# Designs tried in a protein design run: peptides against a protein of PDB entry 5YCA. Part 40

Target 1, 132 residues: chain A of PDB entry 5YCA
Amino acid sequence: RSLPAERNPLYKDDTLDHTPLIPKCRAQVIEFPDGPATFVRLKCTNPESKVPHFLMRMAKDSSISATSMFRSAFPKATQEEEDLEMRWIRDNLNPIEDKRVAGLWVPPADALALAKDYSMTPFINALLEASS

## One batch from the design tools (peptide)

Design b1_p29_1 (made by RFdiffusion4)
Fold by OpenDDE base, seed 5:
Structure b1_p29_1 (fold): chain B 132 residues (1-132), chain A 29 residues (1-29)
Amino acid sequence: as target 1 above (132 residues)
Amino acid sequence: LEEQLADFTDDEKEMFLNPYEKWLEEAEE
């Protein structure tokens, strides 16, 4: 597959320690028709554009929004590029289905695989380790 | 739900609100 050429400069170094990011995560309970669900969010701001994107985890099963990862990692990606990557994820990883949320959400292992591809490993590690 | 997402970004809101709309439609059937 071909990922977008320009990546968020926030993710220049995939080897950074993730522990300082853990306390920056925030958990929020959202009430759905079938009951409450907790989501953990990590604000990731592009240091150049100052546009924030939140990485998101479902607290219960630790599923991570791959869509949010992609949009954060590739701020100048076209819709076609996003669609291509989402198709790749669907075909090669193990996204879950949850009627409460749109986009592709993947298990922790898949999220970490994507994180490596997107150079987001510290951020995904922090998101996964954050309390809920 | 929208009130719960007041401090969410537009992208985040879309990810929750769009499915919610479908959910409500199904519940009304």
Scores: peptide ipSAE 0.366, ipTM 0.807, DockQ to the pose 0.820
Fold by OpenDDE base, seed 2:
Structure b1_p29_1 (fold): chain B 132 residues (1-132), chain A 29 residues (1-29)
Amino acid sequence: as target 1 above (132 residues)
Amino acid sequence: LEEQLADFTDDEKEMFLNPYEKWLEEAEE
């Protein structure tokens, strides 16, 4: 597959220690009609544009928002590029379905695979290890 | 729900609000 040419400079080094990012994560309980669910969020700000994106984990099953990962990693991606990547994820990984959330959400192993592709490994490791 | 998402980004809000709207529509049936 072909990923967008320009990547968020926040992710220039995929080898950084993730542990300092763990306390930056925040748990958020959201009340849904069928009960509460906890999400873990990590704020990721593009150092050039100053635009923040939040990486998100569903606390209970540790599903990660692949859509949010892509948008954070590739700030200048076209809608077509996003659509193509989301289709690739559907065809090659194991996204879950949850009626409470839109976008593609993937299990931890898939999230780490994407993180390697997007150069986001420290951030996804931190998100997965954060308490809820 | 919208009040719970006050400090969320627009992308995050959309991620939750769109499914929620469908949820409410189904509940009204």
Scores: peptide ipSAE 0.366, ipTM 0.812, DockQ to the pose 0.844
Fold by OpenDDE base, seed 3:
Structure b1_p29_1 (fold): chain B 132 residues (1-132), chain A 29 residues (1-29)
Amino acid sequence: as target 1 above (132 residues)
Amino acid sequence: LEEQLADFTDDEKEMFLNPYEKWLEEAEE
């Protein structure tokens, strides 16, 4: 598949130690009609544009928003490029179904596979290891 | 729900609010 040409410079080095990012994650309880659920969020700011995006994990099953990963990694991507990648994820990975959230959410193993493709490994490792 | 998401980005708000609206519609049927 073809990924967007320009990547967020925040992710220039995929080999960085992830441990300093763990305490930067924040857990939040959201009340839904069928009860509460906890989400873990990590703020990722593009050092050039200064625009932040949040990476997000469901605390219960550790599912991670692939949509948020893509939008953070590729700030200049077109809607067509996003749609193409989301279709690829549906065809090649194992996205979950959850009526509480929109976008594609994937299990930890798939999230780490995407992280390697997007050069986001330290950030996804930190998000997965953060307490909730 | 919107009050709970006060400090969320627009993308995050949309991620939760749209499914919530659908949830309410299904409950009324």
Scores: peptide ipSAE 0.359, ipTM 0.809, DockQ to the pose 0.803
Fold by OpenDDE base, seed 4:
Structure b1_p29_1 (fold): chain B 132 residues (1-132), chain A 29 residues (1-29)
Amino acid sequence: as target 1 above (132 residues)
Amino acid sequence: LEEQLADFTDDEKEMFLNPYEKWLEEAEE
């Protein structure tokens, strides 16, 4: 597959230690009709554009929003590029189905695979290790 | 739900609000 040409400068170094990012994560409880669910959020600001995106983990099963990962990693991606990547994820990884949330959400192992592709490994590691 | 998402980004709001609206519609049927 082909990923967008321009990547968020925040992710220039995939080898950085993730531990300093752990305390930057924040857990938030959201009330749904069938009960509360906790989401862990990590604010990721593009150092050039200053536009933030939040990476998100569903606390209960540690599913990660692949859609949020993509949008954070590739701020200038077209809708067509996003659609192609989401289709690839659906066909090649193991996205979960949850009617409470839109987009594609993937289990931790798949999230880390995507993180490697998007050069986001420290951020996804921190998100997965953060308390909820 | 919108009150809970007051400090969320637009992308995050979209992620939760649309499914929630569908959920409420299904409950009313």
Scores: peptide ipSAE 0.366, ipTM 0.814, DockQ to the pose 0.822

Design b1_p29_1_s1 (made by RFdiffusion4, then SolubleMPNN; from b1_p29_1, 12 letters changed)
Fold by OpenDDE base, seed 3:
Structure b1_p29_1_s1 (fold): chain B 132 residues (1-132), chain A 29 residues (1-29)
Amino acid sequence: as target 1 above (132 residues)
Amino acid sequence: LEEQLKDWTEFEKKMFLEPLEELKKELEE
């Protein structure tokens, strides 16, 4: 597959220690028609454009929003590039089915695989280790 | 739900609000 050429400079170093990012995560309980669910969010700001994106985890099963990861990693990606990557994820990884949320959500192992591809490993590790 | 998401980005809001419309429709049937 072909990922977008320009990546968010926030993710220039995939080898940084993730532990300082853990306390920056925030948990929030959302009330759905079928009951409450907790989500954990991590604010990631592009140091050049100053535009923020939130990485997101379902607290209960630790599913991660792959769509949010992609949009944060590739701020200049076209919709066509996003669609292509989401199709790749469907074909090669194990996205979950949850009617409460849009976009593609993947289990922790798949999220870490994507994080390696997107150079986001410290951020995804922090998101996964954060309390809920 | 919209009130709960007041501090979320527009993208995050759409991620939850659009499926909610479908869920409400299913529960009303």
Scores: peptide ipSAE 0.380, ipTM 0.809, DockQ to the pose 0.786
Fold by OpenDDE base, seed 5:
Structure b1_p29_1_s1 (fold): chain B 132 residues (1-132), chain A 29 residues (1-29)
Amino acid sequence: as target 1 above (132 residues)
Amino acid sequence: LEEQLKDWTEFEKKMFLEPLEELKKELEE
């Protein structure tokens, strides 16, 4: 597959220690019609544009928003590039379906696979290890 | 729900609010 050419400079080094990022995560309970659900969020700010994106995890099953990962990793990606990647995820990974949330959400193992591709490993590790 | 997301980014809001609107429409049918 073809990923966008420009990546968020925040993710220039995939080998950084993720531990300092853990306490930066925040849990929030969201009330849905069918009951409450907790989400864990990590603010990721592009050091050049200063535009923030939040990486998100469903606390209960640790599903990670792949869409949010992509948007954060590739701030200049076109909608077509995003659609292409989301199709790839559907075809090659194991995204879940949840009517409460838009975008693709993937289990932890898939999230880490994407993190490697997007050079986001420390951030996804932190997001997964954060308490809820 | 919208009030709960007041401090979220616009993208995050859409991620949750748009599906909610669709669910509401389904319940009306």
Scores: peptide ipSAE 0.382, ipTM 0.808, DockQ to the pose 0.834
Fold by OpenDDE base, seed 1:
Structure b1_p29_1_s1 (fold): chain B 132 residues (1-132), chain A 29 residues (1-29)
Amino acid sequence: as target 1 above (132 residues)
Amino acid sequence: LEEQLKDWTEFEKKMFLEPLEELKKELEE
């Protein structure tokens, strides 16, 4: 598949130690009509544009927002490029279904596969290991 | 829910607020 040409410079080094990022994650309980659910978020700021994005994990099953990963990794991506990648995820990975949240959410193993493709491995490792 | 998300980015808010409207409709049926 073809990914967008320009990537967020925050992710220039996929080999960084993820452990310093763990304490930067924040857990928050969200009240839904069917009950509470905890989400873990990691703020990722593009060092050049200064535009922030949040990577997000459902605490209980550790599902990760693939949509958020893509938006953070590829700040200049077109809607068409995003649509193509989301279709690829549906066809090749195992996204979950949850009516409480929009976008594609994937299990930890799939998130790490995407992280490798997007050069975000340290950030996704930290997000997965953070306490909730 | 919107109050809980007051410190979130607009993109994050959309991910949760849009589905919320659909969930509310389902509960009303």
Scores: peptide ipSAE 0.383, ipTM 0.812, DockQ to the pose 0.810
Fold by OpenDDE base, seed 2:
Structure b1_p29_1_s1 (fold): chain B 132 residues (1-132), chain A 29 residues (1-29)
Amino acid sequence: as target 1 above (132 residues)
Amino acid sequence: LEEQLKDWTEFEKKMFLEPLEELKKELEE
């Protein structure tokens, strides 16, 4: 597959220690019609554009928003590039189905695979290890 | 739900609000 050419400079180093990022994660309980669910969010600000994106995890099963990862990693990606990547994820990984949320959500192992591709490993590790 | 997300980004809001609207439509049918 072909990923977008320009990547968020926040993710220039995929080998950084993730531990300092853990306390930056925030858990929030969301009340849905069928009951409460907790989400963990990590704010990731593009140091050039200053535009923030939030990486997101479902606390219960640790599913992570692949769409959010892509949007954060590739801020100048076209919709066509995003659609192509989302199709690749559907075809090659194991996205879950949850009617409460839009976008593609993937289990932890898949999220870490994407993180490696997007150079986001420290951020996803922190998000996965954060308390809820 | 929208009130709960008042401080979220627009992208995050859409992630939750759009599915909710679809579910509401299904319940109304």
Scores: peptide ipSAE 0.377, ipTM 0.805, DockQ to the pose 0.785

Design b1_p29_1_s2 (made by RFdiffusion4, then SolubleMPNN; from b1_p29_1, 15 letters changed)
Fold by OpenDDE base, seed 1:
Structure b1_p29_1_s2 (fold): chain B 132 residues (1-132), chain A 29 residues (1-29)
Amino acid sequence: as target 1 above (132 residues)
Amino acid sequence: LEEQLKDWTEFEKEMFLKPLREEEARRAA
Protein backbone atom coordinates (compact mmCIF):
# COMPACT_ATOMS: atom_id res chain seq x y z
CA ARG B 1 0.00 0.00 0.00
CA SER B 2 0.93 3.63 -0.40
CA LEU B 3 0.89 5.89 2.64
CA PRO B 4 0.88 9.69 2.41
CA ALA B 5 4.26 11.26 1.77
CA GLU B 6 4.27 13.73 4.65
CA ARG B 7 4.01 12.64 8.26
CA ASN B 8 3.35 14.60 11.44
CA PRO B 9 6.75 15.69 12.83
CA LEU B 10 5.56 14.57 16.25
CA TYR B 11 6.23 11.01 15.11
CA LYS B 12 9.74 11.49 13.76
CA ASP B 13 11.24 8.96 16.20
CA ASP B 14 9.45 5.65 16.72
CA THR B 15 12.01 4.42 19.26
CA LEU B 16 11.27 6.86 22.08
CA ASP B 17 10.35 5.63 25.54
CA HIS B 18 6.56 5.59 25.87
CA THR B 19 6.37 5.74 29.66
CA PRO B 20 6.45 9.55 29.92
CA LEU B 21 3.33 9.67 27.76
CA ILE B 22 1.25 7.44 30.03
CA PRO B 23 0.31 10.13 32.56
CA LYS B 24 -0.74 12.39 29.69
CA CYS B 25 -3.60 10.06 28.82
CA ARG B 26 -7.06 10.84 30.16
CA ALA B 27 -9.96 8.51 30.82
CA GLN B 28 -13.54 9.68 30.42
CA VAL B 29 -16.85 7.94 30.95
CA ILE B 30 -19.22 8.68 28.09
CA GLU B 31 -22.93 8.20 28.63
CA PHE B 32 -24.55 6.65 25.58
CA PRO B 33 -28.25 5.92 25.18
CA ASP B 34 -27.58 2.24 25.84
CA GLY B 35 -25.26 2.85 28.80
CA PRO B 36 -21.88 4.19 29.83
CA ALA B 37 -18.53 3.39 28.24
CA THR B 38 -15.06 4.57 29.17
CA PHE B 39 -12.65 5.97 26.62
CA VAL B 40 -9.00 6.85 27.04
CA ARG B 41 -7.56 9.62 24.92
CA LEU B 42 -4.11 11.07 24.33
CA LYS B 43 -3.69 14.58 22.97
CA CYS B 44 -1.14 14.69 20.18
CA THR B 45 -0.18 18.14 18.92
CA ASN B 46 1.73 18.69 15.71
CA PRO B 47 4.77 20.65 16.88
CA GLU B 48 4.89 22.71 13.69
CA SER B 49 1.25 23.45 12.90
CA LYS B 50 0.11 23.31 16.54
CA VAL B 51 -2.98 21.40 15.41
CA PRO B 52 -4.06 18.78 17.96
CA HIS B 53 -5.53 15.35 17.43
CA PHE B 54 -6.67 12.83 20.01
CA LEU B 55 -5.71 9.19 19.87
CA MET B 56 -8.61 7.13 21.19
CA ARG B 57 -8.98 3.82 23.02
CA MET B 58 -12.07 2.00 24.20
CA ALA B 59 -11.13 1.14 27.76
CA LYS B 60 -12.99 -2.15 28.03
CA ASP B 61 -11.52 -4.06 25.08
CA SER B 62 -8.63 -1.70 24.29
CA SER B 63 -9.79 -1.12 20.72
CA ILE B 64 -7.94 1.79 19.14
CA SER B 65 -9.29 4.24 16.58
CA ALA B 66 -7.31 3.60 13.42
CA THR B 67 -8.99 6.56 11.78
CA SER B 68 -7.71 8.86 14.51
CA MET B 69 -4.23 7.41 14.16
CA PHE B 70 -4.22 8.06 10.44
CA ARG B 71 -5.53 11.60 10.77
CA SER B 72 -2.89 12.41 13.37
CA ALA B 73 -0.03 10.79 11.49
CA PHE B 74 -0.80 12.26 8.08
CA PRO B 75 -2.09 15.82 8.42
CA LYS B 76 -1.94 16.53 4.68
CA ALA B 77 -3.49 13.29 3.51
CA THR B 78 -6.28 13.45 0.96
CA GLN B 79 -9.62 11.81 1.48
CA GLU B 80 -8.69 9.34 -1.24
CA GLU B 81 -5.53 8.36 0.63
CA GLU B 82 -7.50 7.88 3.82
CA ASP B 83 -10.12 5.80 2.05
CA LEU B 84 -7.40 3.65 0.55
CA GLU B 85 -5.79 3.03 3.92
CA MET B 86 -9.09 2.28 5.63
CA ARG B 87 -9.87 -0.25 2.92
CA TRP B 88 -6.46 -1.82 3.44
CA ILE B 89 -7.17 -2.09 7.16
CA ARG B 90 -10.49 -3.80 6.49
CA ASP B 91 -8.83 -6.24 4.12
CA ASN B 92 -5.69 -7.01 6.12
CA LEU B 93 -6.43 -6.40 9.81
CA ASN B 94 -9.29 -7.17 12.17
CA PRO B 95 -11.35 -4.04 12.74
CA ILE B 96 -14.31 -4.27 15.07
CA GLU B 97 -17.73 -2.75 14.62
CA ASP B 98 -19.26 -0.53 17.27
CA LYS B 99 -22.47 1.23 16.34
CA ARG B 100 -21.85 3.95 18.93
CA VAL B 101 -18.69 5.37 17.36
CA ALA B 102 -17.64 6.14 13.81
CA GLY B 103 -14.43 5.18 12.04
CA LEU B 104 -12.40 2.00 12.08
CA TRP B 105 -11.39 0.59 15.44
CA VAL B 106 -8.83 -2.17 15.74
CA PRO B 107 -7.62 -4.46 18.53
CA PRO B 108 -4.34 -3.74 20.32
CA ALA B 109 -2.18 -6.00 18.17
CA ASP B 110 -3.48 -4.39 14.99
CA ALA B 111 -3.07 -0.94 16.50
CA LEU B 112 0.57 -1.66 17.22
CA ALA B 113 1.05 -2.92 13.68
CA LEU B 114 -0.36 0.33 12.36
CA ALA B 115 1.70 2.27 14.87
CA LYS B 116 4.83 0.75 13.43
CA ASP B 117 3.76 1.73 9.93
CA TYR B 118 2.88 5.26 11.05
CA SER B 119 5.88 5.65 13.38
CA MET B 120 3.56 6.07 16.39
CA THR B 121 4.66 3.13 18.54
CA PRO B 122 5.43 5.08 21.74
CA PHE B 123 2.10 6.86 21.62
CA ILE B 124 0.04 3.73 21.07
CA ASN B 125 1.95 1.85 23.76
CA ALA B 126 1.22 4.66 26.19
CA LEU B 127 -2.43 4.78 25.22
CA LEU B 128 -2.77 1.03 25.73
CA GLU B 129 -0.99 1.04 29.07
CA ALA B 130 -2.82 4.02 30.56
CA SER B 131 -5.29 3.43 33.38
CA SER B 132 -9.01 3.70 32.78
CA LEU A 1 -23.97 13.58 24.72
CA GLU A 2 -22.68 16.70 23.01
CA GLU A 3 -22.17 18.39 26.37
CA GLN A 4 -19.92 15.53 27.45
CA LEU A 5 -17.69 16.21 24.45
CA LYS A 6 -17.41 19.98 24.86
CA ASP A 7 -13.63 19.92 25.31
CA TRP A 8 -12.97 17.56 22.41
CA THR A 9 -11.95 18.55 18.90
CA GLU A 10 -14.56 18.63 16.19
CA PHE A 11 -13.28 15.47 14.55
CA GLU A 12 -13.47 13.44 17.74
CA LYS A 13 -16.86 14.89 18.58
CA GLU A 14 -18.21 13.76 15.24
CA MET A 15 -16.98 10.24 15.90
CA PHE A 16 -19.61 10.05 18.60
CA LEU A 17 -22.27 12.42 17.32
CA LYS A 18 -22.54 11.14 13.77
CA PRO A 19 -23.79 7.66 14.70
CA LEU A 20 -26.31 9.19 17.06
CA ARG A 21 -27.69 11.49 14.38
CA GLU A 22 -27.88 8.66 11.90
CA GLU A 23 -29.76 6.45 14.32
CA GLU A 24 -32.23 9.22 15.05
CA ALA A 25 -32.71 9.78 11.34
CA ARG A 26 -33.43 6.10 10.78
CA ARG A 27 -36.04 6.09 13.50
CA ALA A 28 -37.68 9.17 12.09
CA ALA A 29 -37.97 7.71 8.60
Scores: peptide ipSAE 0.553, ipTM 0.876, DockQ to the pose 0.843; fails the geometry check
Fold by OpenDDE base, seed 2:
Order: structure tokens, then C-alpha cells, then sequence
Structure b1_p29_1_s2 (fold): chain B 132 residues (1-132), chain A 29 residues (1-29)
């Protein structure tokens, strides 16, 4: 598959220790009509554009928002590029469906596979290890 | 729900609000 040409400079080094990022994660209980659910977020700010994106994890099953990962990794991606990648994820990985939240959400193993592709492994490791 | 998301970016807000709006629309139909 073809990924966007420009990547968020925040992710220039995929080999960094993720441990320092763990305390930067924040857990939040969201009250839905059918009950509460906890999400863990990690704020990732593009050092050039100063635009933040939140990486997101469902605390209960550790599903990660692939859509959020893509948008954070590729700040100048077109909608077409995003659509193509999301289709690839549907066809090649194991996304789950939660009717309470939009976008594609994938299990931890798939998230780490994407993280490697997007050069954001430390951030996903931190998000997965953070307390909820 | 929207108030709970006041510190989130617009994209994350829509991640939660879009399904809610769609469900409300289905119930109203």
C-alpha cells in the first residue's frame, strides 16, 4: 500500500523509550446513554504546525483508534489517502466495531503493527501500558 | 455528552457525537 509522503515530525524516531510517555496519558470516564466507558488519551502535538491530535484507547478491551493514529501520523494526508488506508485496515487487520464511537478501532497487536508502519511505536506502547 | 468532551479536539468530539446524532435520527424516523 501507499502511505502519505509527509509524516508528522513528532514521529521521526520509532526507537525511543516509551516509558516517559506513560505518565502523559490521561484516563477519562465517558458517560454514554447506555452506561460509562473509560478511554485513555495521549496528546500528540505536531512540533511544526502546533496542531494536537489525541491517540485513543478503549480501556476495557485496549482497542486503539486507527483513524486517530493515521491523522496524527500524516497531517497533510488527503481524505482519499485516509479512505484508502482505512479500507486496507478493514481488509488486512481485525478492526472491531463499537457503535458508540466512530472510526476504525483495532486490537493492540494490530495497533502495534500500524504503529510500526507509521513510525509511532513508542506512543502506542505508552498508550497501551497506561493505567485506566 | 458534548460537555464531557469540552477539552477534546473537534475530530475526537465528532468521533463520539456523530454516532449519537445518527442514532437519534434513526429513532426519530
Amino acid sequence: as target 1 above (132 residues)
Amino acid sequence: LEEQLKDWTEFEKEMFLKPLREEEARRAA
Scores: peptide ipSAE 0.552, ipTM 0.876, DockQ to the pose 0.833; fails the geometry check
Fold by OpenDDE base, seed 5:
Structure b1_p29_1_s2 (fold): chain B 132 residues (1-132), chain A 29 residues (1-29)
Amino acid sequence: as target 1 above (132 residues)
Amino acid sequence: LEEQLKDWTEFEKEMFLKPLREEEARRAA
């Protein structure tokens, strides 16, 4: 597959310690029509553009929003590039289907695999380790 | 639901609101 050429400068170093990011995560219970669900989110701000994105985890099964990861990692990606990556994820990883939320959500192992590809391992580690 | 997401970014809001709107539309049809 072909990932976008430009990546969020926030993720220029994939080797950083993730532990300082853990307390920056926030859990929130969201009330859906069919019941509550807790999400953990981590605000990630592009240091250059100052545009924020939230990385998100479903607390119950620790599924991570792959679309959010992609959007955060590749702020200048085209819709076509995103669609291509999402198709790749569907074909190569194990995304779950949740009718309550849009985008692709993947299990922790898949999220970490994507994190490696997107150079955002510390952020995903923190998101996964944060309490809910 | 929208009120719950008031401190989220627009993209994240739509992540939750879009399915809801679509479900409501399906039920209304």
Scores: peptide ipSAE 0.557, ipTM 0.878, DockQ to the pose 0.867; fails the geometry check
Fold by OpenDDE base, seed 4:
Structure b1_p29_1_s2 (fold): chain B 132 residues (1-132), chain A 29 residues (1-29)
Amino acid sequence: as target 1 above (132 residues)
Amino acid sequence: LEEQLKDWTEFEKEMFLKPLREEEARRAA
């Protein structure tokens, strides 16, 4: 697969300690028609463009939004590049289906694999370890 | 639901609102 050439400079160092990011995560209960569900989110701001994205975790099963990861990691990606990556995820990882939320969501192990590819391991580690 | 997402970015809002709108459309059809 071909990942976009330009990456969010926020993720320039994949080896940083993730623990300082844990308290920056926020849990929120979302009321759906079929009941409440808690999501944990981490605000990630591109230090150059100042455009924010939220990394997202379902609190209950720790599924992570792969779509959100991709959008945050590759701010100048084309729709074609995104579609290609999402297809790769479907074919090679283990995304889950949740009718309440759009995009591709993957289990923790897959999220960490993507995080390595996108150079955002500290952020995903923090998101996974944050309290809900 | 939209009020709950007032502090979210547009992309994240649509992540939650799009499925809801689609379900409402299916029920209305």
Scores: peptide ipSAE 0.553, ipTM 0.876, DockQ to the pose 0.863; fails the geometry check

Design b1_p29_1_s3 (made by RFdiffusion4, then SolubleMPNN; from b1_p29_1, 14 letters changed)
Fold by OpenDDE base, seed 3:
Structure b1_p29_1_s3 (fold): chain B 132 residues (1-132), chain A 29 residues (1-29)
Amino acid sequence: as target 1 above (132 residues)
Amino acid sequence: LEEQLKDWTEFEKEMFLKPLKEEEKRRAE
């Protein structure tokens, strides 16, 4: 696969300590027709463009939105580049099926694999360790 | 559900609202 050339400068250092990011996460209970579910969100702002994106985790099973990760990591990616990466994820990782939410959602191990590829490991570690 | 997501970004809203719209479409067919 070929990832987009330009990456969000927020993720310039993949080796940073993640613990300061944990208290920045926020949990919210969403009432669906079939019952409540909690999601954890982490606001990630591009330091140059000032455009924010939210990383997202399902609290119960810790599934993480791969689509949100990609959008945050590659702010100038084309739709074709996104489609290519989502197909790669579907073919090489273990995305789950949840009828309540759109996009690709992956288990924690896969999310950390993607985080390494996107240079955003501290942010995914923080999102996974945050309370709900 | 839209009221619950009033302070979310448009991308996040679509992530949670799209499945509902698709289900409504299926019921209408």
Scores: peptide ipSAE 0.498, ipTM 0.856, DockQ to the pose 0.706
Fold by OpenDDE base, seed 1:
Structure b1_p29_1_s3 (fold): chain B 132 residues (1-132), chain A 29 residues (1-29)
Amino acid sequence: as target 1 above (132 residues)
Amino acid sequence: LEEQLKDWTEFEKEMFLKPLKEEEKRRAE
């Protein structure tokens, strides 16, 4: 498949050690109408634009927001490019359904597959290993 | 719920508020 041409320079090196990023993750309990749920967030700032974006994980099942990954990795992507990638994810990976949150959320294995494609493996590894 | 997300980015807010707003819209129909 085709991905956007321009990638967030934060992800220029996919081989870096992820462990220093683990303590930068933050867990937060969100009170939904049907009960509480914990999410883990990792702030990722584009070093060029200085615009921050958060990667997100559901603590309970470790599902990762693929939409957030895409938005962070490809800050100049069009909505059409995002839609195409999300369709690809639906067709080729195993996104979960959660009525409480929008966007596509994928299990850890799929998240790591996407991370490899987006060159953001260290960040996803850190997000997955962070405590909740 | 919105108050809980006061320090979140607009994108994150939308991810968590959109389903709620859609449900409210459906109930209002």
Scores: peptide ipSAE 0.504, ipTM 0.858, DockQ to the pose 0.729
Fold by OpenDDE base, seed 2:
Formats: sequence, structure tokens, C-alpha cells
Structure b1_p29_1_s3 (fold): chain B 132 residues (1-132), chain A 29 residues (1-29)
Amino acid sequence: as target 1 above (132 residues)
Amino acid sequence: LEEQLKDWTEFEKEMFLKPLKEEEKRRAE
């Protein structure tokens, strides 16, 4: 597959220690019509554009928003590039279905695989280890 | 739900509100 050419400079180093990012995560209980669910969010600000994106985890099963990862990693990606990647994820990984939230959400192992591809491993590790 | 997300980014809001809006559309049809 082909990923977008330009990547968020926040993710220039995939080898950084993730532990300092853990306390930057924030858990929030969201009240849905069918009941509460906790999500963990990590604010990731593009150092060039200053535009923030939030990486997101479902606290209960640790599913990670692949769509959010892609949007954060590739801020100049076209919709076509995103659609192509989301199709690849659907065909090659194991996204879960949750009617309460849009986008593709993947298990931790898949999230880490994507993180390696997107050079954002420290951020996903921190998000996964954060308390909820 | 929308009030809970008042300080979220627009993308995050859409992620959580889109399913509800789509369901509302289905019920209205």
C-alpha cells in the first residue's frame, strides 16, 4: 500500500520513550443513550501547524481509533488516501464494530502495527498503558 | 451527548455524533 508522502513532524522519532506521555492521557466517561463508556484521549499537536489531533482508546477493550491515528499522522492526506488506507485496514487487520462511534477501531496489536507504519509507536504505547 | 463533547475537536465530535445523526435520519424516513 501507499501512505501519504507528508507525515506529522511530531512523529519524527518512533524510538522515543513513551512513559512521559502516559500522564498526558485523559480518561473521560461518555454517556451514550445505551449507557456510559470510558474513552482515553491523548492530545497530539502538530508542531508546525499547531493543529491538535486526539488519539483515542476505548478503555474497556483498548480498541484504538485507526482513523484518528491516520488523521494525526498524515494531516495533508486526501480523502482518497484515507479511504484507501481504511480499506487496507479493513482487509488486512481486525477492526471491531461499535455502533456508537464512527471510523475504524482496531485492537491493541493492530494499533501497534499501524503505529509502526505511521511512526507513532510511543504515542500508542502511552495511550494503551494510561489508566482509565 | 453533544454537550459532553463541547470542548472536543470537530473531528472527534463527528466521530461520536455521526452515528446518532444517522440513526435519527433512519427514524425520520
Scores: peptide ipSAE 0.498, ipTM 0.856, DockQ to the pose 0.700
Fold by OpenDDE base, seed 4:
Structure b1_p29_1_s3 (fold): chain B 132 residues (1-132), chain A 29 residues (1-29)
Amino acid sequence: as target 1 above (132 residues)
Amino acid sequence: LEEQLKDWTEFEKEMFLKPLKEEEKRRAE
């Protein structure tokens, strides 16, 4: 597959220690019609544009929003590029279905695979290890 | 639900509110 050419400079180094990012995550209980669910969020700000994106994890099963990862990693991506990547994820990974939230959500192993592709490994590790 | 997300980004709001709004629309049809 072909990923967008320009990546968020926040993710220039995929080998950084993720530990300092863990306490920056925030858990929030969201009350849905069918009951409460906790989400963990990590604010990721593009150091050049100053535009923030939040990486998100479902606390219960640790599913992570792949769409949020993509949006954060590739701020200048076209909708077509996003659609292609989301289709690739559907075809090659194991996204879960949750009718309460839009976008593609993937299990931890898949999230880490994407993180490697997007150079976001420290951030996804932190998100996965954060308390809820 | 919208009140809970008042401080979320627009993208996050859409992610969490879109399914609910679509369901409400289906019920109204």
Scores: peptide ipSAE 0.503, ipTM 0.858, DockQ to the pose 0.767

Design b1_p29_1_s4 (made by RFdiffusion4, then SolubleMPNN; from b1_p29_1, 14 letters changed)
Fold by OpenDDE base, seed 1:
Structure b1_p29_1_s4 (fold): chain B 132 residues (1-132), chain A 29 residues (1-29)
Amino acid sequence: as target 1 above (132 residues)
Amino acid sequence: LEEQLKDWTEFEKSMFLEPLRRQAAEAAA
């Protein structure tokens, strides 16, 4: 696969300690028609454009939004590039099936694999360790 | 649900509102 050339400068160093990011995460209970579910969000602001994106985790099973990761990591990606990456994820990783949410959501191990590819490891580690 | 997401970004909202709208449309068909 071919990832977009330009990456969010927020993710310039994949080796940083993730622990300072943990308290920046926020949990929120969402009431769906079939019952409540808690989601954890981490605000990630592009230091150059100042545009924020939120990384997202389902609290219960720790599934992470791969779509949100991609959107945050590659701010200038085309729709075609996103579609290509989402197809790759579907074919090579293990996205979950949850009809309550759009986009691809992946288990923690897959999220960390993507985080390595996108240079987002500290942020995904923090999101996974945050309380809910 | 939309009221619960009032402080979310537009992209975040779409991730949850799109499936809800689709399910409602299917139920009404």
Scores: peptide ipSAE 0.550, ipTM 0.878, DockQ to the pose 0.796
Fold by OpenDDE base, seed 4:
Structure b1_p29_1_s4 (fold): chain B 132 residues (1-132), chain A 29 residues (1-29)
Amino acid sequence: as target 1 above (132 residues)
Amino acid sequence: LEEQLKDWTEFEKSMFLEPLRRQAAEAAA
């Protein structure tokens, strides 16, 4: 597969220590029709455009929004590029099935695999280690 | 639910509100 050419400069260094990012995560309980569920969010601001994106984790099973990861990593990606990547994820990884949320959500191991590809490992590690 | 997400970005809101609206529409049909 081919990923978009331009990446969010926030992710220029995949080797950074993730621990300072852990306390920046925020947990929030969302009341769904079938009951409450907690989500953990990490604000990621593009240092050039100053536009924020939020990485998101389901607290209970640690599923992470791959769609959010992609949009944060590749802010100038076309819809076609996103669709291509989402198809790749569906074909090669193990996205979960949850009718309450849109986009593709993947287990922790898959999220870390994507993080490596997108050069955002510290951010995903922090999101996974954050309390809820 | 929408009130709970008032401070979320539009993209974040869509991830949760879109399925909810779809489910409501299906239940009403």
Scores: peptide ipSAE 0.549, ipTM 0.878, DockQ to the pose 0.778
Fold by OpenDDE base, seed 3:
Structure b1_p29_1_s4 (fold): chain B 132 residues (1-132), chain A 29 residues (1-29)
Amino acid sequence: as target 1 above (132 residues)
Amino acid sequence: LEEQLKDWTEFEKSMFLEPLRRQAAEAAA
């Protein structure tokens, strides 16, 4: 597959210690028609554009929004590039089935695989280790 | 649900509001 050429400069170093990011995560209970569910969010601000994106995890099963990861990592990606990557994820990874949420959400192992591809491992590790 | 998401970005909101709208439309069809 071919990922977008330009990446968010926030993710220039995939080897950084993730522990300082853990306390930056925030948990929030969302009330759905069929009951409550807790989500953990991590604010990621592009240091050049100052545009924030949020990485998101379902607290209970630690599923992570792959769509959010992609949009944060590749702020100048076209819709076509996003669609191609989402198709790749469907074909090669194990996105969950949850009708309550849009986009692709993947298990922790898949999220870490994507994080390596997108050079955002510290951020996903922090998101996974954050309390809820 | 929309009130709970008032401080979220538009993209984040869409991830949760879009499914609700779709489900409502399907139920009405």
Scores: peptide ipSAE 0.550, ipTM 0.878, DockQ to the pose 0.753
Fold by OpenDDE base, seed 5:
Structure b1_p29_1_s4 (fold): chain B 132 residues (1-132), chain A 29 residues (1-29)
Amino acid sequence: as target 1 above (132 residues)
Amino acid sequence: LEEQLKDWTEFEKSMFLEPLRRQAAEAAA
């Protein structure tokens, strides 16, 4: 499939060691009306624009926000490009159903598949291995 | 919930606040 032309320079090297990123992750308990849930966040700052994006994982089932991944990987993507990719994810991967959150959230295996496509494997590995 | 997310980015906030607002509106309808 076709992806946006310009990628976040943070993800130039998909072969980097992910272990230094693990302690940079932060867990936070969010109190929802129906009870608490823990999320793990990893701050990813574009080295050129200095604009941060956060990668996000649900601690319980390790579901990861595909929408957040896309926006971090392709900071200049149009809404139309995002919509097309989200449709592809919906049609080809296994996004979860959770009414508490917006966007598409995918299981770990799908997240790693996307990470390969977006050249951000070290970051997703770190996010998945971080403590909650 | 909004206070819990005070140091999150606007995009992150929207991912959680939009569903919450929608649920509240549906319950009030």
Scores: peptide ipSAE 0.549, ipTM 0.878, DockQ to the pose 0.784

